# Peptides against a protein of PDB entry 3NZW: the designs that were tried, part 2

Target 1, 212 residues: chain A of PDB entry 3NZW
Amino acid sequence: TTTLAFRFQGGIIVAVDSRATAGNWVASQTVKKVIEINPFLLGTMAGGAADCQFWETWLGSQCRLHELREKERISVAAASKILSNLVYQYKGAGLSMGTMICGYTRKEGPTIYYVDSDGTRLKGDIFCVGSGQTFAYGVLDSNYKWDLSVEDALYLGKRSILAAAHRDAYSGGSVNLYHVTEDGWIYHGNHDVGELFWKVKEEEGSFNNVIG
Target 2, 222 residues: chain B of PDB entry 3NZW
Amino acid sequence: QFNPYGDNGGTILGIAGEDFAVLAGDTRNITDYSINSRYEPKVFDCGDNIVMSANGFAADGDALVKRFKNSVKWYHFDHNDKKLSINSAARNIQHLLYGKRFFPYYVHTIIAGLDEDGKGAVYSFDPVGSYEREQCRAGGAAASLIMPFLDNQVNFKNQYEPGTNGKVKKPLKYLSVEEVIKLVRDSFTSATERHIQVGDGLEILIVTKDGVRKEFYELKRD

## One batch from the design tools (peptide; made by RFdiffusion4, then SolubleMPNN)

Design b1_p8_1_s3 (from b1_p8_1, 4 letters changed)
Fold by OpenDDE base, seed 1:
Structure b1_p8_1_s3 (fold): chain B 212 residues (1-212), chain C 222 residues (1-222), chain A 8 residues (1-8)
Amino acid sequence: as target 1 above (212 residues)
Amino acid sequence: as target 2 above (222 residues)
Amino acid sequence: SVLADLLS
């Protein structure tokens, strides 16, 4: 898995691959690793598929309950804390989760929290999470700046996942891409790695380690 | 060290069509190298036009299916005989599986039916309840033999339009029920040849708007 | 392992 999220002048970019594995077996190429919690809040999934899927769906329910009770959307801080508290209760039980809670509230602005099953909860501007995270960081860190245009930021997110899909055997399938703004998240499509790779290679003159 | 799990072999296969879905399984039940039964069905009609199979350790599979059937029953009681949708069934099964997250059912679960728009639907689950809707899925002993075949024949992976120099992928399209049945039969006959835990018989449940139909075919018995 | 994993 490779997931990433970063803040920039235009909001938040979230990009993830779609491969699931069981050891050396490719279980799926089409897994949805982003949960759309509400129109302003996303969760990403890395680690155990069931753990992430189950508890982030549960988180969605908790966020909805908050909205019903408090008559306002839950903050990104609070949403991430709910998940963090939950996994902490299971600490040592063997949950495997690496998630980013990304969203926008008027109070917080664009916000990213990293939450994992070790109990870590971090607020930050840039996170890559998964077995391919270092590959993604290599591209992302090399090209990131706060003042990226929305177009460039979207491309950078997509491109970083592509790099990880190329080098990490556990990442691949497709890139799912999101842009989060004050008006909510916008889905920017599913990009098959098989097609995207060749397109990017041609346009950039990159991936010169591959001939074709 | 005590091992609470057995492995009863077998293989299951689900394929969704446009307005139908198929869930098939062989009828061999085996322990190690000993055939326990040549006809032990593992694909079940659970009501509300949902068919289900949980393949792997048969004791766990049977328990899970029974629990789901009971869940369907209670759903009707609690919701004025409302039909359980396939997506809701999938969510329910996730909870059944994840409820035993720390002592999992040792099974690969597949359900098939029609979604609320009348389109064929196949959902597959790992042992602890991660699930995905897919056009096709193989599970069980010979899944590794069949799944690549399904990738190629259902989703047309690695197929290109002739004369395009590999530039144009073969377009996705739904298969007819007849074509799906052919693929299922070919899958299982092939798997039977190469896997000792697959054979004896093939039972196919076909779900349409008119209900569940069953077909049976002989497989090799060696 | 039959468990699906999104990490490794």
Scores: peptide ipSAE 0.130, ipTM 0.805, DockQ to the pose 0.317; fails the geometry check
Fold by OpenDDE base, seed 4:
Structure b1_p8_1_s3 (fold): chain B 212 residues (1-212), chain C 222 residues (1-222), chain A 8 residues (1-8)
Amino acid sequence: as target 1 above (212 residues)
Amino acid sequence: as target 2 above (222 residues)
Amino acid sequence: SVLADLLS
């Protein structure tokens, strides 16, 4: 898995691959590793598929309950804290989760929290999470600027996942791409890695380690 | 060390068509190298036009299916006999599976039916309740033998339009029920040849708007 | 393990 999220002048970019594995077996190439919690809040999934899918869906329910009770959208901080508290209760039980809670509230603006099953909760501007995270960081860190245009930021997110998909055997399938703004998240499509790779290679003149 | 799990072998396969879905399974039940039964169905009509199979440890599979059937029953009680949608069924099954997260049902679960638009639907689950809707999925002993075949023949992976120099993929299209049945039969006959835990019989449940139809085919009894 | 992993 490779997931990433970063803040920039235009909001948040979230990009993830779609491969699931069971050992050497490719279980799926089409896993949705982003949960759309609400129109303003996303969760990313890395680690155990079921753990992430179950508890982030549960988180969605908790966020909805918050809205119903408080008559206000839950903050990204609070949402991430709910998840963090939950996984901490299961600390040592064997949950495997590496998630980013990304969203926008009027109070917070665009916000990213990293939450994992070890009990870590971090607020930050840039996170890559998964077995391919270092590959993604290599591209992302090399090209990141706060002042990226939305177009460039989207491309950078997509491109970073592509790099990880290329080098990490456990990442691949497709890139799912999101842009989070004050108006909510916008889905920017599913990009098959096979097609994307060749396109990017041709357009950039990159991936010269591959002949073709 | 006591192992609470068994492995009863077998293989299951789901394929979604445009307005139908198929869930198939062999009827062999084994333990180790001993055939317990040559006809032990593992694909079930659960009502509301949902068919289900939980393949792996048969005791767990049966328990899960039973619980789901009961869930359907109670859903009707609680919601004025409302039909359980396939997506809701999938969510329910996730909860059934994840409820035993720390002592999982040792099964690969597939359900098939029609979505609320009347389109064929197949959902597959891991042992602890991760699930995904797919056009096709093989589970069980010979899943690794069949799934790549399905990738190629259902989703047309690695197929390209002739004369395009590999630049144009073979377009996706729905398969007819006849085509799907052929693929299922070929899958299981092939799997039977190469896997000792697959064989004896093939039961196919076909879900359409008209209900569930069953077909049976003999497999190699080796 | 037969469990699906997003991170190996």
Scores: peptide ipSAE 0.126, ipTM 0.811, DockQ to the pose 0.318; fails the geometry check
Fold by OpenDDE base, seed 2:
Structure b1_p8_1_s3 (fold): chain B 212 residues (1-212), chain C 222 residues (1-222), chain A 8 residues (1-8)
Amino acid sequence: as target 1 above (212 residues)
Amino acid sequence: as target 2 above (222 residues)
Amino acid sequence: SVLADLLS
């Protein structure tokens, strides 16, 4: 898995691959590793598929309950804290989760929290999470600027996941791409890695370790 | 070393069509190298036009199916005989599976039916409740033999239009029920040839708007 | 392993 999220002048970019594995077996190439909690809040999934899927779906329910009770959307801080508290209760039980809670509230603005099953909860501007995270960081850190245009930011997110998909055997399938703004998240499509790779290689003259 | 799980072998396969879905399974039940039964059905009509199979350790599979059937029953009691949708069924099964997260049902679960738009639907579950809607899925002993075949024949993976130098993919299209049944039969006959835990019989449940029908085919018995 | 992982 490779997931990433970063803040920039235009909001938040979230990009994830879609491969699931069981050992050496590719279990799926089409897994949705982003949960759309509400129109303004996303969760990303890395680690155990069931753990992430179950508890982030549960988180969605908790966020909805908050909205119903408080008559206001839950903050990104509060949403991430709920999840963090949950995994902390299970600490030592064997949950495997590496998540990013990304969203926008009027109070907070665009916000990213990293939450993992070790109990770590971090607010930050840039995170890559998963077995391919270092590959993604290699591209992302090399090209990241706060002042990126939306177009360039979207491409950078997509391109970083592509790099990880190329080098990490456990990442691949497709890139799911999101842009989060004050108006909510916008889905920017599913990009098959096979097609995307050759396109990018041709356009950039990159990936020269592969002869096409 | 004590192992609480058994392995009863077998293989299951689900394929979603445009307005139908198919869930198939062989009828062989084994322990180690002994055939317990040559006809032990493992694909079940659970009501509300939902078919289900949980393949692996049969005791766990049977328990899970029974629990789900009971869930369907109580859903009707609690919601004025409302039909359980396939997506709701999937969510329910996730909870059944994840409820035993730390002592899992040792099964690969597949359900099939029609979504709320009348389109064929197949949902696949890992032992602890991760699930995904897919066009096709193989599970069980010969899943590794069948799934690549389905990738190629249902989703047309690695197929390109002739004369395009691999630049144009074969377009996706729905398969007819007859085509799907052919693929299912070919999958299981092939799997039977290469896997000792698959064989004897093939039972196919076909879900349409008109309900569930069953077909049975003999498989190799050696 | 029968369990699906998003991170190996």
Scores: peptide ipSAE 0.123, ipTM 0.818, DockQ to the pose 0.316; fails the geometry check
Fold by OpenDDE base, seed 5:
Structure b1_p8_1_s3 (fold): chain B 212 residues (1-212), chain C 222 residues (1-222), chain A 8 residues (1-8)
Amino acid sequence: as target 1 above (212 residues)
Amino acid sequence: as target 2 above (222 residues)
Amino acid sequence: SVLADLLS
């Protein structure tokens, strides 16, 4: 898996691959590793598929209950804290989760929290999470700046996942791409790595160690 | 070290069509190298036009299916005989599986039916309840032999339009029920040849708007 | 393993 999220002047970019594995077996190439919690809040999935899918779906329910009780959308901080508190209760039990909670509220603005099953909860501007995270960081860190245009930021997110999909055997399938703004998240499509790789190689003149 | 699990072999396969879905399974039940039964059905009609199979350790599979059937029953009691939708069934099964997260059912679960738009639907689950809707899925002993075949023949992976220099993918299209049945039969006959835990009989449950139909075919009895 | 993993 390779997931990433970063803040920039235009909001948040979220990009993820779609491969699931069981050992050396490719279980799926079409996994949805972004959970759309509400129109303003996203969760990403890395680690155990069932752990992430179950508890982030549960988180969605908790967020909805918050809205019903408080008559206000839950904050990104509170949503991430709910998840963090939950996984901390299971510390040592064997949960495997590396998640990013990304969203927008008027109170917080665009916000990213990293939450994992070790009990770590971090607010930050840039995170890559998964077995391919170091490959993604290599591209992302080399090209990131706060003042990226929306177009350039979207491309950078997509391109970083592509790099990880290329080098990490446990990442691949496709890139799912999101842009989070004050108006909510916008889905920017599913990009098959098999097609995207050759497109990028041609347009950039990159990946020159690959002949065909 | 204590091992609470057995392995009864077998293989299951689901394929969704446009207005139908198919869930198939062999009828062989085996322990190690000994055939326990040549006809032990493992694909079940659970009501509300939902068919289900949980393949792996048969004791766990049977328990899970029974629990789901009970869940359907209680759903009717609690919701004025409302039909359980396939997506709701999938969510329910996730909870059944994840409820035993730390002592999982040792099974690969597949359900098939029609979604709320009348389109064929197949959902597959890992042992602890991760699930995905897919056009096709193989599970069980010979899944690794069948799934690549389904990738190629259902989802047309690695197929391109002739004369396009491999730049135009073969377009996705739904398969007819006849085509699906053919693929299922070919899958199981092939798997039977290469895997000792697959064989004897093939039972296919076909879900349409008119209900569930069953077909049976002989497999090699080696 | 029979469990699907997204991390590795």
Scores: peptide ipSAE 0.122, ipTM 0.810, DockQ to the pose 0.316; fails the geometry check

Design b1_p8_1_s4 (from b1_p8_1, 3 letters changed)
Fold by OpenDDE base, seed 2:
Structure b1_p8_1_s4 (fold): chain B 212 residues (1-212), chain C 222 residues (1-222), chain A 8 residues (1-8)
Amino acid sequence: as target 1 above (212 residues)
Amino acid sequence: as target 2 above (222 residues)
Amino acid sequence: SPLAELLS
């Protein structure tokens, strides 16, 4: 898995691959590793598929309950804290989760929290999470700047996942791409790595370790 | 050391069509190298036009199916005989599976039916309840033999239009029920040839708007 | 094992 999220002048970019594995077996190429919690809040998934899917779906329910009770959307801080508290209760039980809670509220602005099954909860501007995270960081850190245009930021997110899909055997399938703004998240499509790779290689003259 | 799980072998396969879905399974039940039964059905009509199979350790599979059937029953009691949708069924099964997260049902679960728009639907589950809707899925002993075949023949992976130098993919299209049944039969006959835990019989449940029908085919018995 | 992993 490779997931990433970063803040920039235009909001948040979230990009993830879609491969699931069981050992050497590719279990799926089409896993949805972003959970759309509400129109302003996303959760990303890395680690155990069931753990992430179950508890982030549960988180969605908790966020909805908050909205119903408080007559206000839950903050990104509070949503991430709920998940963090949950996994902390299970600490030592064997949950495997690496998640980013990304969203927008009026009081917080665009916000990213990293939460994992070790109990770590971090607010930050840039995170890559998963077995391919270092490959994604290699591209992302090399090209990131706060003042990226939305177009360039979207491409950078997509391109970083592509790099990880290329080098990490456990990442691949497709890139799912999101842009989060004050108006909520916008889905920017599913980009098959098999097609995207050759397109990018040709346009950039990159990936020269592969002969076309 | 003690192993609480058995392995009863077998293989299951689901394919979604445009307005139908199929869930198929062989009827062989084994323990180690011994055939316990040559006809032990493992694909079940659970009501509300939902078919289900949980393949692997048969005791766990049977328990899970029974729990789901009971869930359907109580859903009707609690919601004025409302039909359980396939997506809701999938969510329910996730909870059944994840409820035993730390002592899992040792099964690969597949359900098939029609979604709320009348389109064929197949959902597959890992032992602890992660699930995904897909056009096709193989599970069980010969899943690794069949799934690549389905990738190629259902989703047309690695197929390109002739004369395009691999630049134009074969377009996706729905398969007819007859085409799907052919693929299912070919899958299981091939799997039977190469896997000792698959054989004896093939039972196919076909879900349409008109209900569930069953087909049976003989497989090799060696 | 048939457990699906996203690998964190």
Scores: peptide ipSAE 0.113, ipTM 0.825, DockQ to the pose 0.296; fails the geometry check
Fold by OpenDDE base, seed 4:
Structure b1_p8_1_s4 (fold): chain B 212 residues (1-212), chain C 222 residues (1-222), chain A 8 residues (1-8)
Amino acid sequence: as target 1 above (212 residues)
Amino acid sequence: as target 2 above (222 residues)
Amino acid sequence: SPLAELLS
């Protein structure tokens, strides 16, 4: 798995691969590793598929209950804290989760929290999570700027996942891409790695370790 | 030391069509190298036009299917005999599986039916309740033999339009029920040749708007 | 133990 999220002047970019594995077996190439909690809040999945899918869906229910009770959208801080508190209760039980909770509220602005099953909860501007995270960081860190245009930021997210898909055997399939603004998240498509790789190689003159 | 899990072998396969879905399974049940039964059905009509199979450890599979059938019953009691949709069924099964997260059902679960738009639907589950809607899925002993074949023949992976130098993919299209049945039969006959835990018989459940139909075919009895 | 799908 490779997931990433970063803040920039235009909001948040979220990009993830879509491969699931069971050992050396590729279980799926089309897994949805972004959970749309609500129109304004996203969760990403790494680690155990069922753990992430189950508890982030549960988180969505908790967020909805908050809205009903408080008549206001839940903050990214509060949403991530709910999940963090939950996994802490299961500490030592064997949950495997590496998640990012991403959203944009008027109170907080664009906000990203990292939450994992070890009990870690971190707020930050840039996170890559999964077995391919170091490959993604290599591209992302080399090209990241706060002042990126939306177009350039989207491309950078997509390109970073592509790099990870290329080098990490546990990552691949496709890139799912999101842009989060104050008005909510926008889905920017599913990009098959098989097609995307050759397109990027040709346009950039990159990936010269591969002869076409 | 005691192992609470067994392995009863077998293989299951689901394929969604445009306005139908198919869920198939062999009828062989084994323990180690001994055939317990040559005809033990493992694909079930659960009502509300939903078919289900949970393949792996048969005791766990049977328990899970029974629980789901009971869930359908209670859904009717609680919601004035409302039909359970396939997506709601999938969510319910996730909860059944994840409820045993720390002592899982040792099964690969597949359900098939029609979505609320009348389109064929197949959902597959891991042992602890991760699930995905797909066009096709193989599960069980010979899943590794069949799934790549389905990738190629249902989703047309690695197929390209002739004369395009591999630049244009073969377009996706729905398969007819007849085409799907052919693929299912070829999948199971091939798997039977190469896997000792697959064989004897093939039972296919076909779901359409008119209900569930069953077909049976003989497999090798080796 | 059962083979769970992993997103790692």
Scores: peptide ipSAE 0.131, ipTM 0.826, DockQ to the pose 0.329; fails the geometry check
Fold by OpenDDE base, seed 1:
Structure b1_p8_1_s4 (fold): chain B 212 residues (1-212), chain C 222 residues (1-222), chain A 8 residues (1-8)
Amino acid sequence: as target 1 above (212 residues)
Amino acid sequence: as target 2 above (222 residues)
Amino acid sequence: SPLAELLS
């Protein structure tokens, strides 16, 4: 898995791959590793598929309950804390989760929290999470600027996942891409790695380790 | 150390069509190299036009299916005989599976039916309840033999339009029920040849708007 | 059956 999220002048970019594995077996190429909690809040999934899928769906329910009770959307801080508290209760039980809670509220602005099953909860501007995270960081860190245009930021997110999909055997399938703004998240499509790779290679002159 | 799990072998296969879905399974039940039964059905009609199979450790599979059937019953009681949708069924099964997260059902679960738009639907579950809707899925002993075949024949992976120099993929299209059944039969006959835990009989449940139909075919019995 | 993983 490779997931990433970063803040920039235009909001938040979230990009993830779609491969699931069981050891050396590719279980799926089409997994949805982003949960759309509400129109302003996303969760990413890495680790155990069931753990992430189950508990982030549960988180979605908790966020909805908050909205119903408090008559306002839950903050990114609070949403991430709910998940963090939950996994902490299961600490040592064997949950495997690496998640980013990404969203926008008026009081917080664009916000990203990293939460994992070890109990770590971090607020930050840039996170890559998964077995391919270091590959993604290599591209992302090299090109990241706060002042990126939305177009460039979207491309950078997509491109970083592509790099990880190329080098990490446990990442691949497709890139799912999101842009989060004050008006909510916008889905920017599913990009098959097979097609995307060749397109990027041609346009950039990159991936010269592969003979076309 | 005590191993609470057995492995009863077998293989299951689901394929979704445009307005139908198929869930098939062989009827061999085996322990190690000993055939326990040559006809032990493992694909079940659970009501509400939902068919289900949980393949792996048969005791766990049977328990899970039974629990789901009961869940369907209670759903009707609690919701004025409302039909359980396939997506809701999938969510329910996730909870059944994840409820035993720390002592999982040792099964690969597949359900098939029609979604609320009348389109064929197949949902696949890992032992602890992660699930995904897919056009096709193989599970069980010979899943590794069949799934690549399904990738190629259902989703047309690695197929390209002739004369395009590999630049244009074969377009996705729904398969007819006849073509799906053919693929299922070919899958299982092939799997039977190469896997000792697959064989004896093939039972196919076909879900349409008109209900569930069953077909049976003999497989190699060696 | 093997567990599906989104390795982190």
Scores: peptide ipSAE 0.126, ipTM 0.816, DockQ to the pose 0.295
Fold by OpenDDE base, seed 3:
Structure b1_p8_1_s4 (fold): chain B 212 residues (1-212), chain C 222 residues (1-222), chain A 8 residues (1-8)
Amino acid sequence: as target 1 above (212 residues)
Amino acid sequence: as target 2 above (222 residues)
Amino acid sequence: SPLAELLS
């Protein structure tokens, strides 16, 4: 798995691959590793598929309950804290989760929290999470600027996941791409790695380690 | 060292069509190298046009299916006999599986039916309840033999339009029920040839708007 | 049994 999220002048970019594995077996190439919690809030999934899918779906329910009770959208801080508190209760039980909670509220602005099953909860501007995270960081860190255009930021997110898909055997399938703004998240499509790779290679003149 | 799990072998396969879905399974039940039964059905009609199979450790599979059937019953009681949708069934099964997260059902679960738009639907689950809707899925002993075949023949993976130098993929299209049945039969006959835990009989449940139909075919009994 | 993983 490779997931990433970063803040920039235009909001938040979220990009993830779609491969699931069981050991050496490719279980799926089409996993949805982004949970759309509400129109303004996303969760990403890395680690155990069931753990992430179950508890982030549960988180969605908790966020909805908050909205009903408080008549206000839940903050990204509070949503991430709910999840963090939950996994902390299961600490030592063997949950495997590496998640990012990404969203926008008027109070917070664009916000990203990292939450994992070890109990870590971090707010930050840039996170890559998964077995391919270091590959994604290599591209992302080299090209990141706060002042990126939306177009360039979307491309950078997509390109970083592509790099990880190329080098990490446990990442691949496709890139799912999101842009989060004050008006909510926008889905920017599913990009098959098999097609995207050759397109990017040709347009950039990159990936010269591959003949073709 | 005591192992609470067994492995009863077998293989299951789901394929979704445009307005139908199929869920198929062999009827062989085995322990190690001994055939316990040549006809032990493992694909079940659970009502509400939902068919289900949980393949792996048969005791766990049977328990899970029974729990789901009971869930369907109670859903009707609690919701004025409302039909359980396939997506809601999938969510319910996730909770059944994840409820035993720390002592999992040792099974690969597949359900098939029609979605609320009348389109064929197949959902597959890992032992602890992660699930995904797919056009096709193989599970069980010979899944590794069948799944790549389904990738190629259902999802047309690695197929390209002739004369395009591999630049144009074969377009996705739905398969007819006849085509799907052919693929299922070919899958299981092939798997039977190469896997000792697959054989004896093939039972196919076909779900349409008109209900569930069953077909049976003999497989090799060696 | 094989558990689906999104390795991290």
Scores: peptide ipSAE 0.114, ipTM 0.827, DockQ to the pose 0.297

